# Designs tried in a protein design run: peptides against a protein of PDB entry 3T6J. Part 90

Target 1, 375 residues: chain A of PDB entry 3T6J
Amino acid sequence: PIVESYIGFIESYRDPFGSRGEFEGFVAVVNKAMSAKFERLVASAEQLLKELPWPPTFEKDKFLTPDFTSLDVLTFAGSGIPAGINIPNYDDLRQTEGFKNVSLGNVLAVAYATQREKLTFLEEDDKDLYILWKGPSFDVQVGLHELLGHGSGKLFVQDEKGAFNFDQETVINPETGEQIQSWYRSGETWDSKFSTIASSYEECRAESVGLYLCLHPQVLEIFGFEGADAEDVIYVNWLNMVRAGLLALEFYTPEAFNWRQAHMQARFVILRVLLEAGEGLVTITPTTGSDGRPDARVRLDRSKIRSVGKPALERFLRRLQVLKSTGDVAGGRALYEGYATVTDAPPECFLTLRDTVLLRKESRKLIVQPNTRLE
Target 2, 372 residues: chain A of PDB entry 3T6J as posed
Amino acid sequence: PIVESYIGFIESYRDPFGSRGEFEGFVAVVNKAMSAKFERLVASAEQLLKELPWPPTFEKDKFLTPDFTSLDVLTFAGSGIPAGINIPNYDDLRQTEGFKNVSLGNVLAVAYREKLTFLEEDDKDLYILWKGPSFDVQVGLHALLGHGSGKLFVQDEKGAFNFDQETVINPETGEQIQSWYRSGETWDSKFSTIASSYEECRAESVGLYLCLHPQVLEIFGFEGADAEDVIYVNWLNMVRAGLLALEFYTPEAFNWRQAHMQARFVILRVLLEAGEGLVTITPTTGSDGRPDARVRLDRSKIRSVGKPALERFLRRLQVLKSTGDVAGGRALYEGYATVTDAPPECFLTLRDTVLLRKESRKLIVQPNTRLE

## One batch from the design tools (peptide; made by RFdiffusion4, then SolubleMPNN)

Design b2_p14_1_s4 (from b2_p14_1, 6 letters changed)
Fold by OpenDDE base, seed 1:
Structure b2_p14_1_s4 (fold): chain B 375 residues (1-375), chain A 14 residues (1-14)
Amino acid sequence: as target 1 above (375 residues)
Amino acid sequence: GHIAGDVYPVVRAP
């Protein structure tokens, strides 16, 4: 078997300021079959990057072909096991040196282990599709999230000598129609500037890239889905995201007005964006469960994903990228915190929904280290 | 960075 490992101070999610890394490490075995799909995605990455909703001037100047591998984890040391990884976490290094992507396949498999009778917040008609396609759709999402999410976008920088990595005279901000007014100075980083929102903001951008690009036919073809199957994978991917946005409320602490998990906050933000789009795209309906206690249902109108959802996500994603590229912390914080705000305002009444989410909370899943043998 | 694979954190059994 092909073995991969990494170790070190890598992820900063546990730092409220997103700066200090947590020590972690893993040993894993390559899943050759799934890795082949990700290699096909890598082969199309340069072209797919051009499909993202920002001008080429906001994308990396030179495409650097990354590695992408699906891994079955044997051992993992850390506070949590991710589904996918993109390293290094430094944007400058990603832009100049390249990066590595991995999908932790057997972690995903565990995450998919949901019993139908315990599946919360979905319409009965969606449950079977969800169970069938959650795994495959999440493979797509993870691949896009890591490779084209974290792996996309350019930071505008003025170096220590005063030189810019962009043409100040010709590059136009697509949101304002004006020349670039802000950038990163020498020594400034994404994390140092955006601080408390940096991790969640970036995860939101990456998740949004996944949802946006999964609509591209070539992406589904790469993963082996065609026709009705491809459409179902798209539907379930979007459905999973809006459901996740609701479930995310578990990780909000109203008393402290803060979020305890960056990815969940990101998913809630996306839910808010898609709800704002309106037109019946997403509906959250409070209900009463069979036990007589509060429940809820999330509905996503499949027919409106492309017509309503995609444009809304496009505008939002472009704005995320522009604000990130220009180092506009004030604008970025205003945008992101606006969508991340949790109130009990009608019609959604998110704080009330949070109570429902907590009431219907499932048991935390545990992973047991697998045993391997050579035959 | 990396993506969380589930709504609830996945942890190792003791």
Scores: peptide ipSAE 0.031, ipTM 0.677, DockQ to the pose 0.455; fails the geometry check
Fold by OpenDDE base, seed 5:
Structure b2_p14_1_s4 (fold): chain B 375 residues (1-375), chain A 14 residues (1-14)
Amino acid sequence: as target 1 above (375 residues)
Amino acid sequence: GHIAGDVYPVVRAP
């Protein structure tokens, strides 16, 4: 088998400032079959990047073909085992030198395994589809998230010599209609500027890219889905995201007004965006469980994903990117924290829903080292 | 054993 290892101070999710890496390491085996799908995605990446809802001037100047590998993890040492990795964690290097993507396939398989009877917050009619397509939809989402999410977008920079990596006279901010008025100066990074929201903001952008691009037939085709299957994968992917947004409330601490998990905060933000879109796209209904205690159901109208969901996500995603590119921390923070705010205001009553989420919380899932055998 | 978490790479600006 092809063995890959990863070790060092890499991820900064535990740093409130998003800069200091924690030490982690893993040993994994390449999953050739799944890697092949990701390679097909890589082959289409340059084209798919053009489908993202921002002008080319806000995209990387040149496409740098990355590596993308699916790995089955044998051993992992760290605070948390990821589902996907995009390295290096430096935007400047990603733009100039390229990047590598990794999907931890067996982590995905385990992390998303749920028995039907234990599956919370879904309509009964959706449970079977969810169980059937959760895995495949996650593969799609992670691939898009890493490759085209984290791998997309340009940062406007003025270097130490005063030179810009964009034409100040011609590049227009699509949100304001004006010339670019802010950028990253020498020594400024995404994390240094956006600080406490940087990680979650970026995850939100990447997740949004996944949802947005998974609607593209070419993406589904790459992963081997066509026709009704493709539509079901799309539906389940979006359904999973809105459900995850609800589940995310577990990771919110009301007393401290803070989030404890960047990805979950991101997913909650997306839920808020899609709820704001209205028109019956997403509905969260408090219910009563069989035990007589509070429960809830999330409903996603699949017929409105493209008509209502996509436009809402498009606008939101564009704003995320523009604010990121221009280093507009004030605007970015206002936007993101607005959607990340958790109150008990009607109609959603998220703090009340949080109580329900906690009540229905599943037992802690553990990933255990697999047995390996050579064939 | 590890607790599964969805970790995606953090993009850092230059």
Scores: peptide ipSAE 0.029, ipTM 0.638, DockQ to the pose 0.085; fails the geometry check
Fold by OpenDDE base, seed 3:
Structure b2_p14_1_s4 (fold): chain B 375 residues (1-375), chain A 14 residues (1-14)
Amino acid sequence: as target 1 above (375 residues)
Amino acid sequence: GHIAGDVYPVVRAP
């Protein structure tokens, strides 16, 4: 089998300043069948990037073909096991060498194996469909998230010599209709400018790209879904995201007004965006469980994903990208923190819902490192 | 162009 591994100080999620990496390592075997699907996605990446809701001037000038591999993990050492990875985390290397995407396929399979009777916050009529398509839909989401989420967008930069990587006279901000008024100066980076919101903001952008592009027929075709199956995969992917936004409340600390997990914060933000869209797209209803204690149900109207959900997400995603590209920290922070704010204000009463989420919290799953043999 | 490196996590305890 083809073996891949990495080791070192990779991710900085545990650093309050987002600078120092934690020590991490894995050994995995290539899943050739699933990797083939991701290769097809890579082959379409340049074209799919053009489908994102920002002008070409806000996209990378030159497409660099990345690697994408699905891996079955044999061993993983770290504070947590990711579903997908985009590396390296160094700007200079990304600019010159490109990047590599990895999907940890067997981790996804284990992590999302939930018994029907324990599946929380879904309508009964959605549970079987959710169980059936959760895995495949998440494969689609992870692929899009890593490749076209993290792998998309341009930062406007003025280098140390004063030269711009964009035409100041012709490039127009699609949100304001004006010329570009801000950019990254020499020595400034995404992380240095956006600081405390940088990680979660970027994850939110990547997740939004996944939801947005999964609506594209070509994407579903690449993953082998057509017709009714494709529609079900789309539905479950969006349903999973809005459910995740509710589950995310577990990782909010009200006393400190902070989030403890960047991706979960991102998912909550997306939930807020889709709730704001209104028109019955997403509904969260407090209920009473069979045990007589608080419960809740998330409902997504399938028929409104394209008509209501997509436009709302499009506008939001474009705003995220424009603010990122222009280094507009004030605007970006205002936008993102606005959606990331958790209060108990009606009609949602998110702090109350958080209590429900905590009450219904499942036991943490343990991932056991397997033994492997060749026969 | 800038590419952000990151991970897509499995749900994990803080």
Scores: peptide ipSAE 0.028, ipTM 0.630, DockQ to the pose 0.123; fails the geometry check
Fold by OpenDDE base, seed 4:
Structure b2_p14_1_s4 (fold): chain B 375 residues (1-375), chain A 14 residues (1-14)
Amino acid sequence: as target 1 above (375 residues)
Amino acid sequence: GHIAGDVYPVVRAP
């Protein structure tokens, strides 16, 4: 079998300032069959990048074909196990040298085993559909998240010699209508500038790319879905995200006003964006469970994903990218922390909902290193 | 400190 591994100071999620990497390593075996769909996604990546909601001037100047492989993890040494990886974690290197993507296939497979009676916060009418399509929708989301999320966008840079990697006279900020007024100077990086919000902000951007591009028919075709199946995959992917935004409240510490997990914070932000869109797109309703204790239901109106959800996400995602590209830390922090704020303000009453989430919390599964053999 | 865990939520049980 083909064995892949990596080791080093890779992810900075445990650094409050998003800079210092945690020592991490894995050993995995390539899953050739599962890699095929990601190879097809790579083949369409250059075209799909053009569908992202920012001007070409905010996208990488030259497309560099990345690798994308599905891996079955044998051992993972680290504090958390990802479903996907995009490396290196340096945007300047990604846009000049390229990048690699991996999907941790057997990690994703663990998510396939959902018990209907234990599935929280969904309407009964959605549970069977959710169980059926959660796995396939995860494949789509992870692929898009890594390849076209983390793998997209350009940082505006002035090098040590004073040269810009963009035309200062002609490039226009689509949010302001003005010329570009900020950029990264020599030695500045995404993590060094955006610091405490860098990790979660980037995950939010990548997750948003996944939701946005999964609406594109070509994406679903690549993953082998068409017709009603494709629409169900889209619906479940969006439903999973808004549900995840509610579940994310588990990882917020009110007393410290901080988030303990970057991806969950990102998912909460997306939930807030979609709630703000209004028009009945997303509804979270407090209920009473069969046990007489507090519960909740998340509803997503399928018919409003494209008409309400997509435009809201488009605007938000463009803002994320523009602020990232221009190194506008003040603007980026104001935007992101605004959506990441958790209060008990009506109508959502998120702190009250958090109590419900904690009440309905299920134990985390134990992830155990597998054995493998050749036959 | 940060709570490290699954990037995407896996199936949980009580």
Scores: peptide ipSAE 0.027, ipTM 0.652, DockQ to the pose 0.122

Design b2_p14_2_s1 (from b2_p14_2, 7 letters changed)
Fold by OpenDDE base, seed 3:
Structure b2_p14_2_s1 (fold): chain B 375 residues (1-375), chain A 14 residues (1-14)
Amino acid sequence: as target 1 above (375 residues)
Amino acid sequence: MRTAGEVYPVVRAP
């Protein structure tokens, strides 16, 4: 078998300032069969990047073909095992040297495995569909998230010699209609500038890319879905995201007004964006469980994903990218923290919903790392 | 950068 590994100070999720990496490492085996669909995605990546809702001037100047492999992890040392990885985590290196993507296939299998009777916050009519398509939709989301999420966008930089990597006279900020007024100076990075919101903000951008691009017919075709199946995969992917936004409340600490998990905060932000879109796209309804205690249901109107959801996500995603590219920390923080704020204001009453989420919390999934042998 | 699970941000070992 083909073995892959990495080790070092890689992810900064545990650093409150998003700068210092956690020491981690893994050993994994390549899954050739599962890697094939990701290679097809890579083959279409350059074209799909053009579908993202920002001008080419805000995208990387040159597409660098990355590697994308599905891995079965044998051992992982760290605070947690991810579903997918995009490295390096330095935007300057991604746009000049390239990057690598992996999907941890056997981790995904564990992550999306759910017993029907324990599946919370979904309508009964959606549960079977959700169970059927959760896995396939995860493959789509992870692929897009890593390759076209983390792998997209350009940082505007002025180097130590004073040279810009963009034309100051011609590049226009699509949000303001004006010339670019801010950028990264020499020595400044995404993490150093955006600090406490950097990790979650970037995860939110990547997740949004996944939701946005999964609507593209070519994407579903790449993963082998057509017709009604493709539509179901889209629906379940979006449904999973809005559900995750509700589940995310577990990781908010009201007393400290902070989030403990970057990905979950990101998913809550997306939920807020889609709720703001209105028009019945997303509905969260408090209910009473069979035990007589509080429960809730998340509803997503399938027919409004393209008409209501996509435009809302498009506008939001563009704003995320523009603020990231220009190093506009003040604007970025205002936008992101605004959506990440958790209050008990009606109609959602998120703090009350948080109590429901905690009440319905299931036990944490654990991975027992295996030994392997060649027979 | 990495993608986390749906229910929990990451899958953890004991």
Scores: peptide ipSAE 0.036, ipTM 0.685, DockQ to the pose 0.354; fails the geometry check
Fold by OpenDDE base, seed 5:
Structure b2_p14_2_s1 (fold): chain B 375 residues (1-375), chain A 14 residues (1-14)
Amino acid sequence: as target 1 above (375 residues)
Amino acid sequence: MRTAGEVYPVVRAP
C-alpha cells in the first residue's frame, strides 16, 4: 500500500487568532479508487475556478496544479480529525508555490453511519434519500471545499518594495465599482488581519464554494453522477448543509457569545444566508417529538435551490471573496459576524432552537483505530 | 485548512 503521513504544527483552529499551529500528525493509506475521482476534479479545476462568482482579477494569476489524494487514516494524533485538508495554510504560499489536498475517506465514512431512526431534524420523506446520498454528496462537497474553496481566490498584496500584484488602475472592485482601496501589506496575512474570524470565515467561503459549484453538471459527472442521481446528490448536499447549520447551535455558547467550532459556525452562517433568501427555500419548523418534548424539522425546497438559493449564495460568496482579497477586515467582520450572531429573535428563535438541538443531541461517535487486512 | 464533518470535535483555545 501507498502510505502517506504528515507531522508538524499545521492547523491553527485551536488558536483564537488563527495563527499558531497545533502539533498534529497522521499515518494513512492511499485509497486509489477514490483518489482517481479527485484527480479528475483536479484536471478540471482550472476551468471550474472560472465558474466562481468573482472576476478573474480576484482569482489566482496562475493555476498551480495541486495533488489531491483520498486517504484512509490509520492513526491520527491531534485535537480532531478532519474530513479533508488543504495545505499549506498560507494563502500567499498557495498562490505562489501551490498546495496539496487530501480527503480522509474513512473519516467521512464514519460521519455517514447514522441510523435512520436516530436521524434528527429531517422530514420523513427526506430521510431515506439523505441516508442514501449523504456519503456521496459529502465526497463532492469535500473535494470542492478543499480544491476549489481553499484553493481559490487571490490576495491583493503590496510587497516590501512597494510593488503590487495587481494593476491598481484597472482592477475594479465588483461590489463597489471602484478601484481597489485596500490590500495586504508586506508581512500581513489572512490570519493576521482577520484574526478571530479568519478560520471560520475561510471555512464558510470554502463551504459556500462547495454548495455553489456542486450545481455544475461537470462536477457531478466527475464523481459519476448523472440524471436524477446528480440532482439527488445536489439536493442532499444542500440539505446536509442547512441541517448542519441547525446542528451547529450545539457549538455556540450563549453566555460567552462564542463559537467553539469554526466549521459549524460557518455552516450556521450559510444557513442564515439561505434563510434570508426567503421564498420558502429553507424552513425550520419547531415540532413535538414522540416523547412529547421539543423537536424540529428542516425543509429545503429542492425546486428553489437554483432559483433562490444559488443567487443568494452567489452574492454572499462574492462578497466574502472580495472582502478577503482586499483585506477589508472591517467590512468582512461586519458581514460575517452579522450572520454569525445568534439571538432568540423571531421567526427563527435560534436560542430556543439551540435548546432543542441540545435536547436531541446524539451520542458522540467514537473513532477507533482500524484493523488492516490484506485481501 | 481542513474541512470537518459531524465527527469533528469542539475546538477550544488552550
Scores: peptide ipSAE 0.034, ipTM 0.672, DockQ to the pose 0.237; fails the geometry check
Fold by OpenDDE base, seed 1:
Structure b2_p14_2_s1 (fold): chain B 375 residues (1-375), chain A 14 residues (1-14)
Amino acid sequence: as target 1 above (375 residues)
Amino acid sequence: MRTAGEVYPVVRAP
């Protein structure tokens, strides 16, 4: 077996300012079969990057072929086990030196092992489909999230000598139609500038990339899905995201007006974006459970994913990237915090829904070290 | 950066 590992101060999710890394490490075995799919995705990465909704001037100047493997984790030391990893976490290094991606396949398998009768917030008609395709759809999502989410976009920089990594005269901000008016100065980083929203904002961008690009036929083909299966994978991926946005409310603390989990905040933001798109794309309906207590249902109109969802996500994702590239903290914070705000305003009444989410909360899953043997 | 997944945080059993 091929063994892969890493160790060190890597992720900064537990730092409110996103700057201090937590010490973590893992030992894992390569899943060759799934890794082959990710390698095909890598082979298409340069072309797929061009499908993202920003001008080439906002994309990295040179494509650097990354590594991507699926891993079965034997041991993981840290405060939380991720589904996927993209390292290093420094944008400048990603753009100049390259990066590596991993999917923690067996973690996903455990995390999503939910019994049908305990699956919350879905219509009955969606449950079997969701159970069937949750794993495969999330493989797609993780691959896109890491490789083309975290692995995409350019930061506009002026170095210590005053030189720019972009042409100030010709590069146009697609949102404003004007020349670039802000950038990162020497010593400034994504995390240092965007601070408290940096992690969640970036996760939101990456998740959005996943949803956006999973609509591309080539992506589904790479993962071995065609025809009706491909459409089901797309549907379940989007359905999972909007459901996750609802589940995310567990990680919001109303009293402190803050989020306790960056990825969950990101998923809530995406839910808000898709709700804002309207036209019946996403509907959250409060219901009464069989126990007579509050419940809820999330409905996603499959037929409106491309016509309503994609354009909404495109606009949002482009704005995220443009604000990130230009280091526009004020604009970025205004945009992101606007969507991340949780109130009890109708029609959604998110704070009330939060109570429902907490009431229907599933027990926390525990991952146990696998037993391995030589054959 | 890393993806936490859509489910509640997964914890390794001690």
Scores: peptide ipSAE 0.035, ipTM 0.679, DockQ to the pose 0.454; fails the geometry check
Fold by OpenDDE base, seed 2:
Structure b2_p14_2_s1 (fold): chain B 375 residues (1-375), chain A 14 residues (1-14)
Amino acid sequence: as target 1 above (375 residues)
Amino acid sequence: MRTAGEVYPVVRAP
C-alpha cells in the first residue's frame, strides 16, 4: 500500500495565541477508492474558487494544483484526530508553493457513527435523514473545507523590499469601496497578527466555504449526488452545522469567557450568523425531554437555505476573507468576537442552552487505531 | 489546518 506520514510541530490549536505548534504525527495508508471524489474536486478547484464571494483580487493570483488524498490512519499521535488536513500552515507557502489536502477516511467513518436513540437536538422528522446522509454530507464538507476553505484566499503582502503583491491603485476593498489600507508586512503571518482568534477564525472561514459551496450543483455531482439526494445532502450538511453550533457550547467556559476548541467556536459563530439571518431559517427551541429534564430542538428550514442562508453566509464569508486578506486585526477581532460572544440574552439564552447541552452530552467518541499485518 | 473529527484516539497496544 501507499503510505503517507508526517511528524512535527504542525498545528497550533492548543496555543492560546495560535502560534506555537503542537508536536503531532501520523502514519496512514492511501485509500485510492475514496480518493477519487477528492481528485475530481481538485480538478474543479480552479473553477470553484471563482464561486467564492470575493473578488479575484482577493484570491490567489495563480492556481496551484494541490494534492488531495483519502487516508486511513494507522496511528495518530496528537491531542485529537482530525477529519481532514490542509498543509502547510503557512499562507505564503500556500500561495507560492502550493498545498496538500488529506481526508482521514476511517476517522470520518467513526464520526459518522450515530445512534438514533442518542441523537440529540434534532426533530424526529430529521433524524433518519440525518443519520442517512451525515456521512456523505460530511465528506463533502471536509473536502470543501480543506481544499477550497483553507486553500483559498490571498494575503496582501508588502515584502522586505517594499513591493506589494497587489496593485494598490486598482484593488478595491469590496466592503469599504476604498483602496486597500492595510496588509501584511514582511515577517507578519496570519497567526502572528490575529493571534488568539486566528485558528478559530480560519476554521470558521473554511467551514463557511464548505456550506457555501456545497450548494453548487457541480460539487454535489462530483460526489455523486443528484436530484433529491443532492438536496438531502445539502440539507443535512447545513443541519449538521447548525446542530454543531449548539453542541459547541460544551466547549465554552463561561467563567473564563473563552473557548476551548477552535472548530466548535467556529461552528457557534456560524450558527449565530445563520440565526441573525432570521426569517425562520434556524430555530432553536428549548423543550422538555421524555425524562422530564431540559432538552432542545434545532430546526433548519431547508426551503430557506438558498434564499436566506446563502446570502447571509455570503456576506459573512466575504467579510472574513477581506479582513484576513488585509490583515485588519481590529476589524476581524471585532467581527469574530462579536459572533463568538456567549451570553444569556434572549431570545436564544445561550448560557441556559449550554446547561442543556451539557446535560444531554453524548459519550466521548473514540477511535481504536488499527494494526495491519501480512497474512 | 484541519477539520475537527470529534474523535479521540485510542492507541491499540502492539
Scores: peptide ipSAE 0.188, ipTM 0.753, DockQ to the pose 0.603

